# Peptides against a protein of PDB entry 5HB3, part 92

Target 1, 150 residues: chain A of PDB entry 5HB3
Amino acid sequence: RQMQDRCMSEYNQRIRNAPEGSIDPFRMACYKIIGRCDLSNRSLDGLQTDVNDWIWLQFNLARETDRSLELAGESYGLAELQASIREIGLKHFPKTAAEDTNGSFGMFFYLQILAGMFEQAIAYLYPFSYVDAVHFAIALTYYGLLRPVD

## One batch from the design tools (peptide; made by RFdiffusion4, then SolubleMPNN)

Design b1_p22_6_s2
Fold by OpenDDE base, seed 2:
Structure b1_p22_6_s2 (fold): chain B 150 residues (1-150), chain A 22 residues (1-22)
Amino acid sequence: as target 1 above (150 residues)
Amino acid sequence: SSALEEQLKKIQDQLLEKLKAE
C-alpha cells in the first residue's frame, strides 16, 4: 500500500507539473500497472504496442478483488473488461461472414477467449467457421470451460 | 509466408487503433 500511495502521488504530481510529452512512457506504465493510477485511461501513450500488448495491459489492470477492498481510487475488473470487449465487438467487428471484409473475426474471437467469454466466443465463431467452432466447443467443454446446456 | 505476415500486421495495427479509441 505504501508503494501504491507513492506511485499515485508521483503520478499525480508529474501529470500536473510536467510538460506535455516529457514524461517517460515506461515510467508512466509502471505507475499505471503497479500503482493502478488513472485506470480510466487504459492505454500506454508513447509506446509502440500491438494488440497482444493491449490485451495484456487490460488483463493486468483488471482485478478480481472485492471492490469494497480496492485500495486504488478507481477499480477495473474482469467484468468491466468483458463489457468493453462486447462493446468493441458491436462497434468494430463483423457479425457475419458477409460483413467480414478483412478477416478480422478471428481477432474478436481471440479477445473473447482470452477474456473468458467462451460461450459467446463459440457463438460468434460459428457463422464464420462452423468446423472450428465445433472443435473449440468440444475442447472447451472437455476442460470444463464451456457450459453447453445454456 | 512473408506476405501473410505483412497482411496480418496491417490488420493488427488497424484493430489496435480501433481498440485504443474505445
Scores: peptide ipSAE 0.028, ipTM 0.608, DockQ to the pose 0.599
Fold by OpenDDE base, seed 4:
Structure b1_p22_6_s2 (fold): chain B 150 residues (1-150), chain A 22 residues (1-22)
Amino acid sequence: as target 1 above (150 residues)
Amino acid sequence: SSALEEQLKKIQDQLLEKLKAE
């Protein structure tokens, strides 16, 4: 708690007082990850990141167990992450095979899998690649991650 | 959330471009 408070204080101070462009993006990333500062902004400005970096960040910021320790208004858990991924999917990814011009369906499938949205991921993948969807469904079921509808 | 979504879109586009170039 003390560390978080310190990080938050430093983060706020730097955002307010530092000249534009003078803040080390990596330092800001540390404040965000360790200090959980400004969780409403889940991007790392000034850093070149890929999808893996992005998803890693989202998972690190997501907390389910210690919600009581989070400051009011700065709560972000798995449910919120999943909601965000759903929204991203609706806006930026093909909904049907006919809409898939770039083969981007696989990336959205991947994001859903990473976020633990297994049932939705399989359902999404099926119209694009039924063979792959079946294989993943079998694998996920085997590991107890996919809950078959009774 | 909109800014994050746009960033993700950019990342997606970059990745797709790389994949197409291979």
Scores: peptide ipSAE 0.027, ipTM 0.617, DockQ to the pose 0.107
Fold by OpenDDE base, seed 3:
Structure b1_p22_6_s2 (fold): chain B 150 residues (1-150), chain A 22 residues (1-22)
Amino acid sequence: as target 1 above (150 residues)
Amino acid sequence: SSALEEQLKKIQDQLLEKLKAE
């Protein structure tokens, strides 16, 4: 807790008082990841990141911490991540095969799977590739991750 | 959330460009 408080203090001080461009992006990333500072901003500013980095960051930030110990407003869990993924999907990913110009449907499917949104992932994949959707559905069912509709 | 979505979009676009270049 003392470390976290120190991180928060340093983070806030730097954000407020540091000249533009003077803040080490890696240091800021450490404050965010380790110190859980400013979780409302789930990006790493000033760093070159790829999709894997983004995914990694989202999952690392989405920690099921004891909500009682987290400062009000800085709780980010799996539910919030899932909500974010849904929103991203609606805005930035194709909904139908006809809209898929870049083959990006697979990425959204992957994101949903990673987030544990199995039913939604299968439902999403089905119109793009019914064969793949069926295979994944079988596999997920086998492992007890997909609830079969009665 | 909007800023995050925008960043994700940028990353996606960059990746797609790289994939097309290969």
Scores: peptide ipSAE 0.028, ipTM 0.633, DockQ to the pose 0.059
Fold by OpenDDE base, seed 1:
Structure b1_p22_6_s2 (fold): chain B 150 residues (1-150), chain A 22 residues (1-22)
Amino acid sequence: as target 1 above (150 residues)
Amino acid sequence: SSALEEQLKKIQDQLLEKLKAE
């Protein structure tokens, strides 16, 4: 808590007083992860990152805490992450095989799996690759992550 | 790096940019 308070204080001071883009991006990352500062911006600008880094960050920022106890009134949990992934899917990923021009369906499937959206992930994959969808469904059922229909 | 790997990387980068924009 003490560290978080200090991070928040420093972040607020720097964001108000420093020119835009003048703050070290690694420091900004620390403020976001440790201090949970400015969670409305969930990207790390100025850093070389890939999709795995992005998803890693989302999970680190997505904490299941009492929202009333969140510092600075900012909260972000798994539910919000899942909502974000749904929105991203609607905007940026193909809905059918006919819309798929570059094979990006696999990435959206991957994101849904990571976020624990198993039923939705399988349902999404099914029209693109029936065989793969069945295999994943079997595996997820085996591990108790997918609820089969009786 | 194969041509296929480069193409896949390009796709990944494009997707990353879309994700960052959200």
Scores: peptide ipSAE 0.028, ipTM 0.609, DockQ to the pose 0.459

Design b1_p22_6_s3
Fold by OpenDDE base, seed 1:
Structure b1_p22_6_s3 (fold): chain B 150 residues (1-150), chain A 22 residues (1-22)
Amino acid sequence: as target 1 above (150 residues)
Amino acid sequence: MEAAEEQLKKNKEEFLALLKAE
């Protein structure tokens, strides 16, 4: 808690008071990750990041905390991450195999799997790759991550 | 969320390439 408070203080001070262009983006990234600073902006500004970096950051920022202890608007857990993935999926990923021109379905499937959205991931993958969907379903069921409909 | 969407859009092709290579 003390370290988090210090990170928040330093982060806010730098954002407010640092001259334009003087902010070290790596330092700010450290404060964001360690201190969970500015959860409204879940990106690493000024850094070149890929989808892996983004999803890694999301998981690092996500915490299952007592919502009663979090400041209003600063709650970010797995549920919020899953909601974000759903929204991104609806906007940026193909819904049907006919819409998939670039094979991007695999990335959305991957994001859903990482977020523990197993049923949705399998359901999504099924029309794109039946064989793969079945294999993943078997594996997920074997590990108790997918609940078979009785 | 908008920043995340933009980031995903920017790196979509690269990420797909990685997934296909594995």
Scores: peptide ipSAE 0.022, ipTM 0.534, DockQ to the pose 0.154; fails the geometry check
Fold by OpenDDE base, seed 3:
Structure b1_p22_6_s3 (fold): chain B 150 residues (1-150), chain A 22 residues (1-22)
Amino acid sequence: as target 1 above (150 residues)
Amino acid sequence: MEAAEEQLKKNKEEFLALLKAE
């Protein structure tokens, strides 16, 4: 708790009072990751990041804490991450093979798998790549991650 | 292989741009 409070204090002080161009983006990233500072903005500002960095950050920030102990603005767990992925999918990814112009379906499938949305991931992949969907379904079932509907 | 990696990179950059705009 004391370390988190210090990180939050330093983060806020730098964001508000640092001279223009003096902010070290790596230091700010450390405060965000270690201190879970500013959970409303789940990005690493001033850093060149890719989708893997983004999803890694989301998982790093996600914590299963007792919601009774967190301030309303500080609650971010796996459920919230899964909701975010679902929303991103609805807005930015093809819903059918006919809408897929760039082969982007694979990225959304990948994000769903990482978030543990296995049933949704297989259901999504099936119309784009039947063979791959079947192979992933077999593998996920073998490891007990997919529940076959009886 | 290189063409597929370049396309994946482009798709990732576009995806990140969309995430930052929200």
Scores: peptide ipSAE 0.024, ipTM 0.522, DockQ to the pose 0.656
Fold by OpenDDE base, seed 2:
Structure b1_p22_6_s3 (fold): chain B 150 residues (1-150), chain A 22 residues (1-22)
Amino acid sequence: as target 1 above (150 residues)
Amino acid sequence: MEAAEEQLKKNKEEFLALLKAE
């Protein structure tokens, strides 16, 4: 708690008072990650990040806390992350094999798997790669991660 | 969310290239 408060204080102070262009983006990233600062902005400003960096950040910021203890607007957990992935999927990823112009379906499948959206991931993969979908379904079922509908 | 979408879009091709290289 004390460390988080210190990170938040330093983060806010730097955002408000630092001269333009003087902010060390790596330092700010550290405050964001460690302090969970500014959960409304879940990006690393001023850093070149890839999709892996982005998703890693999302998971690091996500916490399953008692929602009753969180202030309004400060809650970010797995459910919110999953909702974000779903929205991104609907907007930016192909829904059918016919829409897949660049083979990007695998990336969305990967994001869903990372987020624990196993049923949705398999359902999504199935029209693109039947064989892979079946193999993943078997594996996920074996590990008790997939809940087949009886 | 918009910033995340934009970042994801920008790096989508690079990520796909990485997946194909593995």
Scores: peptide ipSAE 0.021, ipTM 0.529, DockQ to the pose 0.153
Fold by OpenDDE base, seed 4:
Structure b1_p22_6_s3 (fold): chain B 150 residues (1-150), chain A 22 residues (1-22)
Amino acid sequence: as target 1 above (150 residues)
Amino acid sequence: MEAAEEQLKKNKEEFLALLKAE
C-alpha cells in the first residue's frame, strides 16, 4: 500500500507538473506497472510497444482482488481483460477465413490463449485451421485447461 | 518461415495501431 501510494503520487505529480518533454517514459512505465497507476489508460505512453508488450502490461495490471477492497477505478482483473480481448476481437479480427485478408486470426487466437479463454480460442481457430485447433484442444485437455462439453 | 514472421510482425503493428485508435 505505501509503495502504491508513493507511485501514484509521483505518477500524478509528474503528469501534472513535469515540463513538456522532460518526462522519462520508462520511469512513468515503472510507476504504472508497480503502482498500477491510471488503470483507465492501460498503455505505456512514449514507449514503442508491440502486442506482446501490450498484453504483458494487461496481465501485470490485472489483479484478482476483492472488488470490495478496491477503489472503483482500481478494479481490473482477468475478467475485465478477457472482456477487452473479446471486444477487440469483435471489432478488429476476422470472424471467418473468408474475412481474413492478412492472416491476423493467429494473433487473436494467441491473445485468447494468453487470457485463458481456451474454449473461445479453440472455437475461433477451428474455422481457420482445423488441424491446429484440434492439436491445441488435445493439449489443453491433457493439461486440464479445456473443459470439454460432456 | 521469414515471410510468415514478417507478416506476423506486420499484423502486430496493425493491431497495436488499432488499439491506440480506440
Scores: peptide ipSAE 0.023, ipTM 0.528, DockQ to the pose 0.690

Design b1_p22_6_s4
Fold by OpenDDE base, seed 3:
Structure b1_p22_6_s4 (fold): chain B 150 residues (1-150), chain A 22 residues (1-22)
Amino acid sequence: as target 1 above (150 residues)
Amino acid sequence: SSAAKALEERNKQELLEKLKED
């Protein structure tokens, strides 16, 4: 708790008082990931990152912390991540095979699977690849992750 | 091909930029 309070204090002091560009982006990343500071901004500014880094960050920030122990009142859990993924899907990913110009449907399917959105993932994949959707549905059902529609 | 890989990387980068804006 003391360390977290210190991290938040340092983060707030630096973000308010430091000249633009003077803050070490790696230090800011540490405050975000370890200190859970400013979770509303789920990006690592000033760092060269790729899509895999972004994915990793989203899941690391979406920690099921006991909300009772989170001092900062900012709770970002799996439910919030799932909501974010839904929104991202609506904005940035193809809704139909006809809209898919770059084959990005697979990435959105992957994001949904990672987030435990299995039913939605299968439903999304189905119009793009029937065979793949069926295969994944069978596998997910076998592991008890997909509820069969009675 | 190197060109195909470059295109893939560009597409990933463009996607990343879109994801960061949200």
Scores: peptide ipSAE 0.266, ipTM 0.779, DockQ to the pose 0.524
Fold by OpenDDE base, seed 1:
Structure b1_p22_6_s4 (fold): chain B 150 residues (1-150), chain A 22 residues (1-22)
Amino acid sequence: as target 1 above (150 residues)
Amino acid sequence: SSAAKALEERNKQELLEKLKED
């Protein structure tokens, strides 16, 4: 808690007082990840990142903190991440196989699985790859993560 | 093929840019 408070204080001070671009991007990343500062911006500016880094960041920022203890006026948990993934899916991923030009459906399926959106993930995958959807459904059911429709 | 990998990387980069906009 003391570390978080210190990080927030330093982050706020630096954002207010430091010239734009003068702050080390890695330090900003630390403030964001450890201090949970400015969670409305879930990107790491000034760093060379890929899709995997982005995914990693989203899940690391989505912490179940006791909302009562989050001094950070911004709560960002799994529910908020799931909502974000849903919105991203609607905007940037194909809804049907006919719309899939780049084979990106697999990435959206992957994001949904990571976020624990199992039923939605299987439903989404089904029209793109019936065989894969069935295989994943069987596996998820076996592990008790997917409820079979009685 | 090298060309296929390059295309895949480009597609991943384009996807990343879309993801950062939200």
Scores: peptide ipSAE 0.266, ipTM 0.777, DockQ to the pose 0.586
Fold by OpenDDE base, seed 5:
Structure b1_p22_6_s4 (fold): chain B 150 residues (1-150), chain A 22 residues (1-22)
Amino acid sequence: as target 1 above (150 residues)
Amino acid sequence: SSAAKALEERNKQELLEKLKED
């Protein structure tokens, strides 16, 4: 708790007092990840990152912290991440095979699986690849992750 | 092919930019 409070204080001081572009982006990343500072901004500005880094960041920030311990009053957990993924899907990913120009449906399927959105992931994949959707559904059911609809 | 990989990387970067805007 003391370390988190210190990180928050240092983060806020640097944002307010440091000239633009003078802040080490790696240091800011540390404050965000370790100190959970400014979780409303879930990007690492000034760093060369790829999609995998973005994914890693989202899941690391989406920790179930005891809501009572988060100073920011807003807990960013799995439920919030799932909501974000849903919104991202609606905005940036194809809804049908006819809309898929870049083959990006697989990435959205992957994101949903990582977030534990198994039923939604299978339902999404089905119109793109029936065979793959069935195979994943069988596998997920075998591991007890998919509830069979009666 | 090198061209196919380059296109894939470009698509990933474009996707990343879209994801960062949200």
Scores: peptide ipSAE 0.268, ipTM 0.778, DockQ to the pose 0.575
Fold by OpenDDE base, seed 4:
Structure b1_p22_6_s4 (fold): chain B 150 residues (1-150), chain A 22 residues (1-22)
Amino acid sequence: as target 1 above (150 residues)
Amino acid sequence: SSAAKALEERNKQELLEKLKED
């Protein structure tokens, strides 16, 4: 808690007082990740990152903090991440196999799986690869992660 | 092939840019 409070204080001070571009992007990243500052902006400006870094960031920011410790203003948990992934899917990923030009459906499937959106992930994958969808469905069911519709 | 890798990297980069805009 003390560390988080310190991070928030330093983050706020730096954002307000530091000249634009003078703040070390890595330090800002630390404040965002550790201090959970400015969770509305889930990008790291000034850092060269790849898609894996982006994924890592999203999931780390979506930590289930004890709701009791979340400062009243910015709750970002798994539910919010799932909502974000849904929105991203609607905007940037193919909805049908016919729309898939780059094979990016797999990435969206992966994101949904990581976010625990198993039913949606399987439903999404099915039109692209029914074999894979069935295999994943079986596996997820076996592990109790997919609830079969009774 | 080098071309296939380049295309994959480009696609990943384009996707990343789209993801950052949201």
Scores: peptide ipSAE 0.264, ipTM 0.778, DockQ to the pose 0.537

Design b1_p22_7_s1 (from b1_p22_7, 11 letters changed)
Fold by OpenDDE base, seed 2:
Structure b1_p22_7_s1 (fold): chain B 150 residues (1-150), chain A 22 residues (1-22)
Amino acid sequence: as target 1 above (150 residues)
Amino acid sequence: SDELKKAIENGKKYLGEKIMEF
């Protein structure tokens, strides 16, 4: 708690008082990741990042802990992450095979799986790859992650 | 499947382009 409070204080002070572009982006990243500062902004400005870094950041910032136990003034949990992934899917990924001009459907499936959206992931994958969807459905069911439809 | 692997890779590239635009 003390560390988090210090991080928040320093983050706020730097954001407010430092000249634009003078702040070390790596330091700011540390405040965000460790101190959970400014969770509404889930990007690492000033850093050259790729999609893998972005994914890593989203999942690391998302805490599975109950919001009631979150010591940070801001909360970002799995539900918010899932909502973000849904939004990304709706905006950027094909809904049907006919719309899949880039063959990119696999990434949205992957993101949904990572976020624990198993039923949705399988349902999404099914029209693109029947065989893969069935295989994943069987596997997820075996591990108790997918509820069988009665 | 190989198709799924390719789709993930293609999707990473595609998403990367979109995310970097924001």
Scores: peptide ipSAE 0.416, ipTM 0.888, DockQ to the pose 0.729
Fold by OpenDDE base, seed 3:
Structure b1_p22_7_s1 (fold): chain B 150 residues (1-150), chain A 22 residues (1-22)
Amino acid sequence: as target 1 above (150 residues)
Amino acid sequence: SDELKKAIENGKKYLGEKIMEF
């Protein structure tokens, strides 16, 4: 708790008072990841990041924490992550095979699986790849992650 | 499948471009 308070204080002080360009982006990243500062901004400013880094960040920031214990006042959990993935899907990924000009459907499926959105992931994949969807459905059902539709 | 793997990789590149534009 003391560490988090200190991180928040330092983070806020630096954002407000530091001269432009003087803030170490790695230090700011540490405040975000470890100190959970400014969770509303889920990007690492001033760092060269790729899509893998972005994915990693989203899932690491999404913690199953008791909201009552979060000092940061901002909670970002699995539900918020799932909502974000849904929005990304609606904005950037094909809804049908006919719309998939770049063959990018697999990434949205992958994100949904990572986020535990299994039913939606299978439903999405099915029109693009029947065989893959069935294989994943069987596997997920076997492990109790997919509820069989009665 | 190989097709799915390719689709994931293509999608990563695509999404990466979109995220970096924000």
Scores: peptide ipSAE 0.417, ipTM 0.888, DockQ to the pose 0.705
Fold by OpenDDE base, seed 4:
Structure b1_p22_7_s1 (fold): chain B 150 residues (1-150), chain A 22 residues (1-22)
Amino acid sequence: as target 1 above (150 residues)
Amino acid sequence: SDELKKAIENGKKYLGEKIMEF
C-alpha cells in the first residue's frame, strides 16, 4: 500500500509538473504497472512494444483486487478486461468464417481463453475449427472451467 | 491443430498492426 501510494503520488507529480517528453517511459510504465496509475490508458506511450507486451500489460493490470481496497478511482479488473476483449473482438476480428480473410480468428479465441471467457471462446471457435473447439471444450470441461449447459 | 496455431500467429500479426496504429 505504501509503495502504491508513493507511485501514485510520483506519477501525479510527474504528469503535472514534468515537461512534456522528459519523463522516462520506463518509469511511467512502472508507475502504471505497480502503482496502477491511469488505468484508462492501457498503452505504454514512448515504448516500442509488441503484441505480447500489450497482452502482458492488459492481464497484469487486470487484477482482482478487493473492490473495497482499490483506492484508485478507476477499477480495472477481470470484468473490465473481458469487456475490452469483447470490444476488440467486435471491432477487429471476424465474426464468421466467411469474414476471415486473414485467418486471424485464432487470436481472438486465444484472448478469450486468457481472459477466462471459456464458453464464449468455444462458441466463437466452433464455426472456424469445430475439431479444435470440441477438443478445447472437452479439456475445459474436464478441468471444471467450462460449465456444460444442462 | 496446425490451422489454429497459424490462425493465432496470423491474428497476433494482425492485432499487432492494429494496436501499433493506435
Scores: peptide ipSAE 0.415, ipTM 0.887, DockQ to the pose 0.710
Fold by OpenDDE base, seed 5:
Structure b1_p22_7_s1 (fold): chain B 150 residues (1-150), chain A 22 residues (1-22)
Amino acid sequence: as target 1 above (150 residues)
Amino acid sequence: SDELKKAIENGKKYLGEKIMEF
């Protein structure tokens, strides 16, 4: 807790007082990842990152932290991540096979699986690939991750 | 399936382009 408070203090001080462009982006990334500073901005500015880095960051920042211990009153957990994935899906991914011009549906399925949205993931995949959806449904059921509709 | 793998790959590229615009 003391380290987190120090990180937050240093982060805030640097954001406010450092001349524009003088902040080491790697240092800022460390404050974000380790110190959980400014979780409202879930990007690493000034760093050359790719989509894999972005995904990694989203999932690493989404930790079950006791809301009582988060200084900023902002909690970013699994529920918030799932909400973000839903929003990304609505904005960027096809809703139906007819809308899929780029064949990108698989990525949204993948993100939903990673976020533990198993039922929604299967339901989404089903109209795009029946066989794959059934296979994943069987596997998820076997591992107790998918609740079969009684 | 190979189709699903390709769809994930294509989607990864697509999403990367969209995210990097932010």
Scores: peptide ipSAE 0.416, ipTM 0.888, DockQ to the pose 0.711

Design b1_p22_7_s2 (from b1_p22_7, 12 letters changed)
Fold by OpenDDE base, seed 3:
Structure b1_p22_7_s2 (fold): chain B 150 residues (1-150), chain A 22 residues (1-22)
Amino acid sequence: as target 1 above (150 residues)
Amino acid sequence: SEALEEAIKNGKKYLGEEIMKF
């Protein structure tokens, strides 16, 4: 907590007082990841990152904690992550096989699985790949992660 | 499946191009 408090203090001082462009982006990244500062901005500005870094960041920041105990006063949990993934799906991924010009459907399936959106993931995958959807459904059901339809 | 893995890879590339621009 002491370290987090220090990070928050330094972050606030720097963001308010530092000249534009003078802040070390790596330091700011540390404040975000360790100090959980400015969680509304889930990006690493000023750093060269790829999609894997982005994915990693989203899931690492998505902590399921008691909001009343959140030091930063900001919360980003599983529910918010799931909402974000749904939004990304609606905006960027094909809804049907006919729309899939890039063969990108698997990524949205993957994101949903990572976020624990199992039923939705299987439902999404099914029209693109029947066999894969069934295989995953069986596996998820076996581990008690997929709720069978009544 | 291999097809699914490829689709994930393609999707990562696509998502990186679309989302990481902003």
Scores: peptide ipSAE 0.335, ipTM 0.861, DockQ to the pose 0.723
Fold by OpenDDE base, seed 1:
Structure b1_p22_7_s2 (fold): chain B 150 residues (1-150), chain A 22 residues (1-22)
Amino acid sequence: as target 1 above (150 residues)
Amino acid sequence: SEALEEAIKNGKKYLGEEIMKF
């Protein structure tokens, strides 16, 4: 908590007082990840990142914290992450197999699984790959993550 | 399946191209 407060203080001070471009991007990344500063911007500006880094960042920024206890002025939890993934899916991924021109459906399935959206993930995968959807459904059911339809 | 792995890989590439523009 003390570390988070310090990070927030330093982040706010630097954002307000430092000349543009003078702040080390790695330091800003630390403030964002550890201090949970400026969660509305979920990118690492000034750093060379790829899609894997982006995914990692989204999930690390998503914290299941008691919103009432979050000292950070901004809350970003699993629900917000799931909402973001849903939005990304609607914008960028095929809704049906007929719309799939690039074979990109697997990534949206993957993101939904990572975010714990198991029922939605299986339902989405089913029209693209029946066999894979069934296999994952069996596995998720076995681990108690998917409720079997009575 | 190999097909799903390929689809995930292709999707990562696609998402990287689309999201990194935002």
Scores: peptide ipSAE 0.337, ipTM 0.862, DockQ to the pose 0.726
Fold by OpenDDE base, seed 5:
Formats: structure tokens, sequence, C-alpha cells
Structure b1_p22_7_s2 (fold): chain B 150 residues (1-150), chain A 22 residues (1-22)
């Protein structure tokens, strides 16, 4: 708790007082990841990152913290991550096979699986790839991750 | 399947270009 408070204080001081472009982006990343500072901005500006880094960051920031203990008043947990993924899906990914011009449906399926949205992931994949959807459904059911619909 | 794997790869590229502003 003391470390978190200290990180938040240092982060806020640097954002407010440091000249633009003078802040070490790696240090800022540390404050974000370790100190959970400014979780509303879930990007690492000034760093050469790729999509894998972004995914990693989203999942690491999405921790189940007791809402009462988060100083920022906003908790970013799994539910918030899932909501974000839903929004990304609605905005950027095809809803039907007919809309899929880039063959990008697999990524949205992948994101949903990573976020534990198993039922939604299978339902989404089904119209794009029936065989794959069935195979994943069987596997997820076997591991107790998918509830069979009666 | 290979098709799904390819779709994931394509989607990663798409996400990077359109959403991540890389």
Amino acid sequence: as target 1 above (150 residues)
Amino acid sequence: SEALEEAIKNGKKYLGEEIMKF
C-alpha cells in the first residue's frame, strides 16, 4: 500500500511537472504496471510496442483488486476488460462472415477466449467456422470451462 | 485449424493497424 501510494504520487508529479518529452517512457510504464497509475490510459506511449505487448498489458492491468483498496476510485478488473473487448468487437470486427473482408474474425475470437468469454467466443466463431467452433466447444466443455446448454 | 490460425494472424495485423495506431 505504501509503495502504491508512493508510485501514484511520483507518477502524478512527473506528469504535472516534467517538460513534454523529458519523461522516460520505461519509468512511466513501470508506474502504470506496478503502481497501477492512470489505468484509464491503457497504452504505453513512447515505447515501441506491438499487438502482443498491448494484449499482455490489458491482461496484466485487469486484476481483481478490491475496489475499496484502489486509490484511483476506478477498478479495472476482468469485467471491465470483457466490456472493452465487447466494444472493440462491435466497432472493429465483422459480425458475420459476409462482412469479413480481411479475414480478421479469428482475432476477436482469440481475444474473447483469453478474456474467459467462452460462450460468446464459440457463438461468434460458429458462423465463420462451424468445425472449429464445435471442436473448441468440445474442448472447453471437457475442461469445465463451457456450460452445456440444456 | 490452419485457417483459424491464419485468421488470428490477419486479425492481429488488423488490430495493430486500426486500433493500436502502430
Scores: peptide ipSAE 0.327, ipTM 0.858, DockQ to the pose 0.650
Fold by OpenDDE base, seed 4:
Structure b1_p22_7_s2 (fold): chain B 150 residues (1-150), chain A 22 residues (1-22)
Amino acid sequence: as target 1 above (150 residues)
Amino acid sequence: SEALEEAIKNGKKYLGEEIMKF
């Protein structure tokens, strides 16, 4: 808690007082990741990152922490991550096999799996690759992650 | 499957191009 408070204080101070471009982007990234500062902006400005970095960031920011320990106004947990992934899916990924021009469906499936959206992931994958969907469904069921519809 | 792996790869590329702009 003390570390987070310090990070937040330093982050706010730097954002407000530092000349533009003078802030070390890596330091700002640390404040975001460790201090959970400005979670509404889940990008790392000033850093050259790839999609893997972006994915890593999204999932690391989405902590299953006790909501009681989160500072007022900045909550980002699994539910928020899942909501974000849903939005990304709706915006950027094919909804049907007929819409899949780039063969990108697998990434949205992957994101949903990472976020624990197993039922939705399987349902999404099925029209694109029914064999894979069935295999994943079996595996997820075996590990108790997929709840069969009773 | 190979098809799924390729789809993930393609999707990563696509997402990297589209989402990283945001």
Scores: peptide ipSAE 0.329, ipTM 0.860, DockQ to the pose 0.760

